# Peptides against a protein of PDB entry 7RZF, part 70

Target 1, 358 residues: chain A of PDB entry 7RZF
Amino acid sequence: PFQEEHLKQLYKIVPIKDIRNLYVTFPIPDLQKYYKSNPGHYLGHLIGHEGPGSLLSELKSKGWVNTLVGGQKEGARGFMFFIINVDLTEEGLLHVEDIILHMFQYIQKLRAEGPQEWVFQECKDLNAVAFRFKDKERPRGYTSKIAGILHYYPLEEVLTAEYLLEEFRPDLIEMVLDKLRPENVRVAIVSKSFEGKTDRTEEWYGTQYKQEAIPDEVIKKWQNADLNGKFKLPTKNEFIPTNFEILPLEKEATPYPALIKDTAMSKLWFKQDDKFFLPKACLNFEFFSPFAYVDPLHCNMAYLYLELLKDSLNEYAYAAELAGLSYDLQNTIYGMYLSVKGYNDKQPILLKKIIEKM
Target 2, 358 residues: chain A of PDB entry 7RZF as posed
Amino acid sequence: PFQEEHLKQLYKIVPIKDIRNLYVTFPIPDLQKYYKSNPGHYLGHLIGHEGPGSLLSELKSKGWVNTLVGGQKEGARGFMFFIINVDLTEEGLLHVEDIILHMFQYIQKLRAEGPQEWVFQELKDLNAVAFRFKDKERPRGYTSKIAGILHYYPLEEVLTAEYLLEEFRPDLIEMVLDKLRPENVRVAIVSKSFEGKTDRTEEWYGTQYKQEAIPDEVIKKWQNADLNGKFKLPTKNEFIPTNFEILPLEKEATPYPALIKDTAMSKLWFKQDDKFFLPKANLNFEFFSPFAYVDPLHSNMAYLYLELLKDSLNEYAYAAELAGLSYDLQNTIYGMYLSVKGYNDKQPILLKKIIEKM

## One batch from the design tools (peptide; made by RFdiffusion4, then SolubleMPNN)

Design b1_p12_6_s4 (from b1_p12_6, 4 letters changed)
Fold by OpenDDE base, seed 3:
Structure b1_p12_6_s4 (fold): chain B 358 residues (1-358), chain A 12 residues (1-12)
Amino acid sequence: as target 1 above (358 residues)
Amino acid sequence: SPSYTEEVEAVL
């Protein structure tokens, strides 16, 4: 466990690679015994959310951050870390204090809303999907992972303990959220811009760094983080599959796509899955327009249209991805290509959202 | 999960 002298510290680190990262780290209790409720996963899901009103959405809108990851990480014996990691833009590197302020504003929003059982249920359902369709890990990786997990879980639960959420524990969520405070923060900024500005070298890797105390005024600024009205809890993920029924292979199933509909305006080909037997589908649409490539103006308009369409769909992209759905939109020499892939159950919902924005 | 680089883990 860190002593007070190790808290409220800023580390400026020179990377070997040309990267710009911010790590906001909080020491938390060892949560391993609470794997059935996994309060750190609940908080990581919300803090790391990418939808409208998320921390990442606001930090992206300011041009300060490209990506954000939130979650728990193992520490030494008897404690863990909760970490918020962001990929910084060049502009974001100048606004690190304000980025961290927004993190504390989002954390304050989570305190104000309190633990949400429906969010826990979504995490449970997503994890159940991920477990059910977990690809067979390579035997060596699987064996090493099991060996590690056996230190923490009963043998009977080893296969499921990482995925199966069973208990909604709002008390534990609040307990972890109470550790996410400015007085407990350790900040690392990773940037080549610190080259020649460091005074320490790490013994093992030779990493050049500078350690500084975070000023008490900055800590107080973060402690007084208000409720930013731009931050909202995510909406319910409508794309989470609930039906995993696999239809029987039809007797007339062709090894190649068969033309099942032919009309003046549309052709439809279908191929049933004869190999994977997964509750997944690939919907591919090619739209033909005689105007798409008639001249450079129409080509540019078709490009701009797709960029605007993609932007208008960003609100669904992350929720779909979490649920194991994806879409792709591309310009073609004949018009446009749309692909919708993943679990078949909620594909009609995603497709409808796409078509409503078209 | 947050990907610490070995560099950051060595300093923190």
Scores: peptide ipSAE 0.053, ipTM 0.776, DockQ to the pose 0.747
Fold by OpenDDE base, seed 2:
Structure b1_p12_6_s4 (fold): chain B 358 residues (1-358), chain A 12 residues (1-12)
Amino acid sequence: as target 1 above (358 residues)
Amino acid sequence: SPSYTEEVEAVL
C-alpha cells in the first residue's frame, strides 16, 4: 500500500520517443473480487467517454488533449490503480494543472449525479456483444488472455467473468469514486521537454526522470474543483444491438450482388451473406449529382459540404463505434459515397441520423 | 485498459 509519502507526487519523465503524455493515477483497492459488478469499468467508460459533455470533449475544445483513456489497471498484490491517460498537445503540456482540475470537475460531476443503472446496463450490453463475437472475429488473441485470467477466476467463470456484468453495485462505484481524490493522486508527465532537467535514472530501462511533491496549494485547488456546467453524463447509446438473429439463406441467394430494384432514380443491389453468418451488414450508397464535378468551384463546394457533414455527425461517431457501427463519407467524381457497416440491428438508426444531417 | 508504457510503469 502507498504511504502518504508516495501520494501527491509529480513525475517528469523523458521518453525515448517524441511523445507527450499525462498519466493521472490513483491507488484503489483490489477490485478483482467485484468482477461481477466491475465498478472500475463503469467509471472508465464515463471518464473515457468521447461524446458531447465528456471530459475529452472539453479538453479537445481547449486544444490541450488529443485522446483520453480511463480505467483500472492491476497493481501489486492487494491494490490496483485507476488511471486517466491523455495524449497532450504542445499547448496541453503547459496546462497540465488545469487539465487535472477538469478531471476532478468531471469526477465531481459523477459524484453529484450518482451511479446510473442505465449506464451499467449499457456497459453490460456492450460487454455481452464483445463476448458473443470475440471468437468469431479475432481467434488469435484468445489464448494469451485466458491464461492471464485463469490466475484470478474459477475455470468455469474464466470465459464469462471478464465480460459478463451481473450486479449493479452503486456502493462500489461510490467507493472507487471516493479514492479518485487529489490527496491520493500520482501524476506522471512524459515529454522530451524535460531532457536535461531530470535528477534520477530508473534502474531497468535507464529512464530519466524528476520526482517532485505536488504543492499543497495545487492539491487544494483540485480539492475545491467545482461543478463545471460543460460536463454532462452521456446520452443513452441508441446504437447498441439487441437483435442478433441471422436470417436463413434464401433459395434464390446469388454468389454475387443481384439487382433487386431498378427505377429511373435508383438501383439497388443485394447480396446475402453466404460465408460469415454474422448479424452484420454493409450498406453502400452512391449518390450522383451532375453538379458535383462540373467545375473547380462545385468540386470545392462538394468537398466543404462533406467536411461539414462529417463534423456534424461527430456527436454520433463515438457511440456508433462503441456499438460496433461505423460510417464513411467520401467525395466521388459523380457526387458522394456513403458506407454504413457493422451490426445490422441499429444500422437504420445511424442511417437516419446521417440523412437528417444531410 | 490505459496504454501504460513500460517506461512509465518502471518509474511509478
Scores: peptide ipSAE 0.043, ipTM 0.770, DockQ to the pose 0.677
Fold by OpenDDE base, seed 4:
Structure b1_p12_6_s4 (fold): chain B 358 residues (1-358), chain A 12 residues (1-12)
Amino acid sequence: as target 1 above (358 residues)
Amino acid sequence: SPSYTEEVEAVL
């Protein structure tokens, strides 16, 4: 068990690679027996969320963080860690205390809102999608992973256990949230800026580091983390597929795209999938405008328009990605190109959102 | 799950 001497510690680590990372770690109980509820995944989903009102959204808006990952990890025997890892900007490296304050403000928001069954259901549905298609998309990688998980799960559940969410356990979510406190924190900052400022060397890899106690005043600052009104729970992910029906191959299915609509304003080409048999589609739109590239002004306007459109759609990008949808927007010499890819069920919703922002 | 570097895992 981590003794009090192992808590409230700051590690300044010199990396081999030129990276800037912050690891905010919390020792938690072993949650392996709770894999059917996976409270650490629930919290990792929310803390690691990238949508509006997320922790990452706020930290990005300040220019302090590029990426964020939240979740549980295996630790020493009978213990796990909950970890929030961020990629730091040069500016973010100067604001580590404030970044961690924002983490505790977000955690405090999660405590104030309490466990949400609908969020658990989304995690369940996302995991069910991932499980359903894992084997179809990556048949070669499956056998090597099975051998590792056989040590942790019953043989009957070994294929499903990583993805199986069955039980909403708000009590376990609250129990983990109760461990995500400043008094339990272990902080690692990874940066080359600590070179020549370390006093210890790790025995296994020769990693140079300095260990410091986090000042009690800083711990108290984080303990008094208020409710930051910028933090909000995510909205429901409207892009999660629920229909996985594969339509039968049409009798007249061509091996190449067929022109199914030809009008003065539009041509539509269609090809049914005859190879993958996945409930996926690719919608590709090429927009032609005689004005888009007529002169440098129009080129710049078309570029600016597309950048603004991409920015306005960023609120949906993460939710779409989680749901196995993607979009792409590109300038073309004739106008613009839009692509929507992934599970076909919710593509019309994403397409509608794109059109509403155009 | 967070991706640790082996370096960070060895220190923590």
Scores: peptide ipSAE 0.073, ipTM 0.791, DockQ to the pose 0.711; fails the geometry check
Fold by OpenDDE base, seed 1:
Structure b1_p12_6_s4 (fold): chain B 358 residues (1-358), chain A 12 residues (1-12)
Amino acid sequence: as target 1 above (358 residues)
Amino acid sequence: SPSYTEEVEAVL
């Protein structure tokens, strides 16, 4: 258990690798017994969200952070940590106090909105998809993992316990969220810029670091974090699959793509899956334009168009990825290539969003 | 889940 002297600490760490990272760590109770509700996963999903109005979206807009991960981690016996980890830009390394202020503003937004049952249901549905289509692990790896899990879960639940959410527990979400306070924070900044500025060496790995108390004025600034109107809860993920029906293999199914439509303006090939038997599809589109590659100016304009199109689709990219959908957009010498891949159920929704931005 | 480097885990 961390005593008061272990809280409100700043660690400046020199890495072996050329990385810039910020770790904002909160000691939390052991949540293992609450696996059916998994309040740490609920909070990690929201704090680590990448959509519009997310913490990452605001920190990216300032040029301070590239990536963000939020979630629980195992700690010492009977303790866990909730961690917010960000990859820092060179500019972000100068704004660590303001980055952490934004983290507390987002956490304050989560307190003000309270626990949302619909968000829990989306986490449940995403986990159910991940479980249902879990790749067959190698038997030895799988059995070793299951043997480890048997220490924490009943035998009948071991197969599902990591994935199956059953109980919406707003009380436990609020309990964990109440631990995410400035008075409980441990901050680590990882950067080579601290080389020659450290006064301690870690015993096991020889990691050079400096430990400092976070000033009371900084803690007070974070305690007084207001509601930032830029932070919003995610919208509902419209891409989560609900239909997993696999159509029977047709008697006339071809081993290769068959031409099923041939017109002056379009050709369509189709192949039914005869190997994987998954509720997945690959949609591939090649668009032909006589202007796409006629000269360097048109080539550069076609490139710029696709970059702007990709940027306009960023609002959907993360939600689609979470739901097991992806898209790809490429310039070709003939025009443009579009690919949509993943679960077939919501592919028409993603395709429609792409075409509406085109 | 967040991934610490072994270096960060040893200090924290």
Scores: peptide ipSAE 0.038, ipTM 0.764, DockQ to the pose 0.749

Design b1_p12_7_s1 (from b1_p12_7, 5 letters changed)
Fold by OpenDDE base, seed 3:
Structure b1_p12_7_s1 (fold): chain B 358 residues (1-358), chain A 12 residues (1-12)
Amino acid sequence: as target 1 above (358 residues)
Amino acid sequence: VDVKALLDPSVR
């Protein structure tokens, strides 16, 4: 276990690669015994969320961060880490203290709202979908994984324990959230900008680094993190599939797309899946406009239109992705292409959202 | 302090 002397430390690390990363790490208790409730996953889901009002959305809006990952990570025996990792912009590298302040503001928002059973239910449902439709792992990898998890789970549960949430434990969520405090923080900044500014070398890999104590004033600033009104809990994910029915193969199913609708304004081709038998579909739309490529102005307008459309859909993109839905919008020489892919159950909802923004 | 626990292998 980290002693007090190992807390409130800043590590400036020189990478071999040209990367800029921030790691904000909190020692937490070993949560392995709580796999049925997985409070670290609950917190990782929220802290790592990418939707409106998320930590990432705010940090992106400031131009400081490109990506964010939050979650628990294995430590040594008897403890784990909760880590918030961000990819820093050049500007973000100058604002690390403020980035971490925003992290603590978001954590404070989670404390203020308290544990949400509906969020747990979404995590449960998402994990159930992921479990049900997990790709067949390579036998060697799967065997090695199973052998590893047998140390932690009963034999009867080893196949499901990583995916199936069973127990909503708000007490455990609060317990982990209580460890996410400035007094328990370890910060690592990874940047080539620290080259020639380090005084230590790591013994195993020769990584150059500098260790510094985080000033008490900075710790206090983070401890006094207020509620930032820009942070909100995510909305309910409307894209999570609930119907997984696979329709029987039609007797007249063609191996190629068949024209099922032909009108003056539209043609529709359909092909039933005869191979995978998954509750998934691919919807592809090609829009034809005689104006799309008439001249450079129209081309630029069509491009700008799609960029604006994509931007207007950003609020749904992450929620759709989590639910195993995706969309793609592209300019074509004839107009526009739209694709919606993934679980078929909620595709109409995503499609409707797209069309409403068009 | 085992920096290994903090560092993603991608930093190496």
Scores: peptide ipSAE 0.017, ipTM 0.650, DockQ to the pose 0.253
Fold by OpenDDE base, seed 4:
Structure b1_p12_7_s1 (fold): chain B 358 residues (1-358), chain A 12 residues (1-12)
Amino acid sequence: as target 1 above (358 residues)
Amino acid sequence: VDVKALLDPSVR
């Protein structure tokens, strides 16, 4: 068990690469036995969320963080860690204490809202999708992976245990949340800015670092983290596919796109998938405007329009990505190109959202 | 957390 001397520690680490990272780590109990409920995944999903009202959204808005990941990691025997890792901007490196304060504010929001069964259900559904469409690993890789997993899971569950959530356990979620406290924190900051400011060297890799106790005043500041009104739970992910039906090949299926609609204002080409047999589609739209590239002003306006459109759609990007949907928007010489790709079931929803923002 | 646990292989 981590003794008190191992908690509330700050590590300043010199990287080999020019990277700026913050690791906020919490020792947690071994949760391996709870793989069917996976409370660490639930919390990682929320803390690592990228949608509106997320921790990342706020930290990005301040220009302090580029990326965020949250989740459980295996530790020493009988212990795990919950880790929040962020990629720091140069400015973010100066605001580490405030970044961590925001982390605790978000965690406090999760405590205040309590465990949400619908969020668990979304995690379950997302994992089920990921499992269902997991690429067949090469036999050698697959066997080696299975052999590794056999150490942790019953033989009957080896193939599914990593993905299948079965039990909503709000008690375990609360138990893990109770470990995500300032008194249990271990902070590591990775930056070249610590070069020449370290006093220790790691024995295995020669990594230079400095260890410091986090001041009690800072710990108290984090303990008194209030509810930040900017933090909200995510909305339900409307893009999660539920229908995976593959339509039979049409008898008249052409090996190339067929023109199925030809009007003065639109042409529609269609090709059914004859190769992959996945419940996926690619919707590609090319918009032609005679004004889009007439002159530099119109070109710049078209560019600005697209950038604003992309920005306005950013709220859906993460939820779509999690659900296996993507979109792309590009300027073309003739106007604009839109692509929507992924599972076909919820593509109309995403397309509608895009059109509503246009 | 041993510095090893803090050092994601991605830091290499």
Scores: peptide ipSAE 0.016, ipTM 0.638, DockQ to the pose 0.260; fails the geometry check
Fold by OpenDDE base, seed 2:
Order: sequence, then structure tokens, then C-alpha cells
Structure b1_p12_7_s1 (fold): chain B 358 residues (1-358), chain A 12 residues (1-12)
Amino acid sequence: as target 1 above (358 residues)
Amino acid sequence: VDVKALLDPSVR
């Protein structure tokens, strides 16, 4: 267990690569016994969320952070860590204290809203999808993974324990949130800017670092993190598939796309999957406009339009990605191209959202 | 993104 002397520490680390990273780490109890509820995954899902009102969205809007990851990591002998990791911009490196303040503001928002059963259900459903459609692992990797898991799970549950959530435990979510406090924090900043400013060397890799105590005034600032009105819980993910039915192959199915609709304004080709038998589809749309490439001005306007359209769709991009959906928008010499790919069940919803923004 | 196994903070 970390003693008090190991908490509220700042590590300035010199990387070999030109990277800028922030690690905000909290010691937490061993959550392995709670695998059926997995409160660390619930919190990682929310803290690591990328949608509107998320921690990442705010930090990106300030130009301080590019990416964010939240979640639990195994520790040694009966403890774990909860880690929030961000990729820092050059500007973000100057605002680490404020970035961490925003982390605590988001955590405070999670405390204020309390555990949400619907969020747990989404995590459960997403994990069930991931389990159902996981690719076949390589035999050696699979064997090693299973052997490791056997130390933690009953034999009957080993295949499912990593994916299947069974129990909503708001008490355990709150328990983990109670560990995500400034008094328990360990901060690591990774940047080449610390070169020549270190006083210690790590034993295993020779990594140069400096360790210092975080000032009490900074800890107090983080302890007094208020509710930031920019932080909101995510909306329900409407793209999570629920229907995985594989339609039977039609007798008239062709090995190539068949023209199934031919009108003055539209042509439609269709090919049924005859190989993979997955509940996935690819929708491809080519839009033709006589104005798209008539002159450089129209070409630039078409480009700008598509960039604005992409930007307007960013609010759905993350939720769609989590649900195994993707879209692509491209300019063509004749107009534009739209592709929607992934699980077929909720593709119409994503397509509707795209069309509503067009 | 939730990462179940956060990569080793080994600065390698």
C-alpha cells in the first residue's frame, strides 16, 4: 500500500521520444473481485468519453490536449491504479495544473450526478457486442491470456468475465470515486523540456526524472474544484446495435452488385454478403452535382462545405465509433461521396443524422 | 476511450 509519503507527488520525466504526456494516477483497491460490476470500467468510460460535455472535449477546446484515456490498471499485490492519461500540446504542457483541475471538476460532476444505471447498461451492451464479434485470437496469444485469467476467475467464467457485466453496483462506483481525490494523486509529466532539469535516474531503463511534492496550495485548489457547467454526462448512445439477425441468402443473390433501382435521379446497386455472414453493411452514396467542379471557386466551396459538414457531425462520431459504426465523406470531381459502415442495425439512424446536417 | 490495460508508463 502507498504510504502518505508516496501520495501528492509530481514526477517530471524525460522521454527518449519527442512526446508530451500527462499521467494522473490514483491508487485504488483491488477491484478484481468486483469483475461482474466492473466499477473501474464504468468510470473509465465516462472520464475517457470524447463526446460533447466530456473532459476531453473541454481540454481540446482550450488547445491543451489531443487525446485522453481513462481507466484502471493492475498494480502489485492487492491494489490497482486508476489513471487518466492525456497527450499534451505544447500549450497544454504549460497548463498542467489547470488540466488536472478540470479532471477534478469532471470527477465532481460524476459525484453530483451519481451512478447511472443506463450508462452501466450501455457498457454492458457494448461489451456484449465486442465479445460476440471478437476476432479469433492467435492460439498462442489466446492460451497465454486464458492461463493468466484462470488465476482470477472461475474456469466457467474465464471466457466471458472480461466482457460480460452482470451487476449494477452504484456503491462500488461511489467507492472508486472516493479514491479519485487530490490527496491521493500521483502526477507524472513526460516531456523533453525537462532535459537537464532532473536529479534522479530510474534503475531499469535509465530514465531521467525529478520527483517533487505537489504544493499544499495546489492540492487545496484541486480539492476545491467546483462544478464546471461545461461538463455534462453523455447522452444515450443511440447507435448501439441490438439486432444481430443474419438474413438468409436470397435465391437470386448475385456474386456482384445488381442494379435494383434505376430512375432518372438515382441508381441503386445491391450485393448480399455471401462470405462473411456478419450483421454488418456498407452503404456507399455518390452524389452528383454539375456545380461541384465547374470552376475553382465552386471546387473550393464544395471542399469548405464538406469540412463544415464533417465538423457538424463530430458530435456523433465518437458514439458511432463506440457502437462499431463509421462514416466517411469525400469530395469527388462530380460532387461528394458518403460511406457508412459497420453494424447494420443502427446505420439508418447514423445516415439520418448525416442527412439532417447536409 | 476506456483502456482496460493502460500501457506501462515506461517511457520507452
Scores: peptide ipSAE 0.021, ipTM 0.688, DockQ to the pose 0.140
Fold by OpenDDE base, seed 1:
Structure b1_p12_7_s1 (fold): chain B 358 residues (1-358), chain A 12 residues (1-12)
Amino acid sequence: as target 1 above (358 residues)
Amino acid sequence: VDVKALLDPSVR
């Protein structure tokens, strides 16, 4: 366990690669025994969320952060870390204190709202989907992985323990949230801008770094993090599949796409899957416009239109991705191309959202 | 994104 002298520390680290990263880390208890409730995954899902009202959304809006990852990491014997990691912009590197303030504001929002059973249920459902459709691993790799898991889980649960959530434990979620405090923080900033400004070298890898105590005034600022009205819990993920029925192969199923509708304004081809037998579909749409590529101005307008359309769909993109749905929008010489791929159950919902923004 | 295993800051 870290003693007080190991907490409230700032590490300035020189990377080998040209990267800018911030790591905000909290020592937490070993959560392995709580695998059925997985409070660290619940918090990682929310803190690492990318939808509207998320921590990442606010930090991106300020131009300070590109990407965000939140979750638990194994530590030494008897403890773990909860880590919030962000990819910093050049501007974000100048605003690390304010970035961390926003992290604590988001954590304070999670405390104020309390544990949400519906969020736990979504995590459970997402994990169930991931387990059900897990790709076949190579036998040797799978066996080695299972052998490692057997050290942590009962034999009867080994196959499901990493994915199956069974118990909503709000008490454990609150317990972990109580560890995510400024007095328990360790901060690492990774940037080449610290080259020549370090005074220590790590013994094992030769990594150059500087260690500093975080000033008490900064800790107090983070302790007094208020509720920021820009932070909101995510909305329910409407794209999570619930129907996994595979329709029987039709007797007249064609090996190639068949033209099933032919009109003056539209042609429709269909092929039933005869190979994969997954509850997945690919919807592909080609739109033709005589004006899309008539001149450079129209071409640029069509490009700008699709960029604006993509931007307007960003609110759904992350939720769709989590649920195993994706879309693609491209300009073509004839107009535009739309593709929707993934689990078929909620594809109509995503397609409707796209069309409503068009 | 929730990541179950972050790489050690010392290795990146």
Scores: peptide ipSAE 0.022, ipTM 0.708, DockQ to the pose 0.175

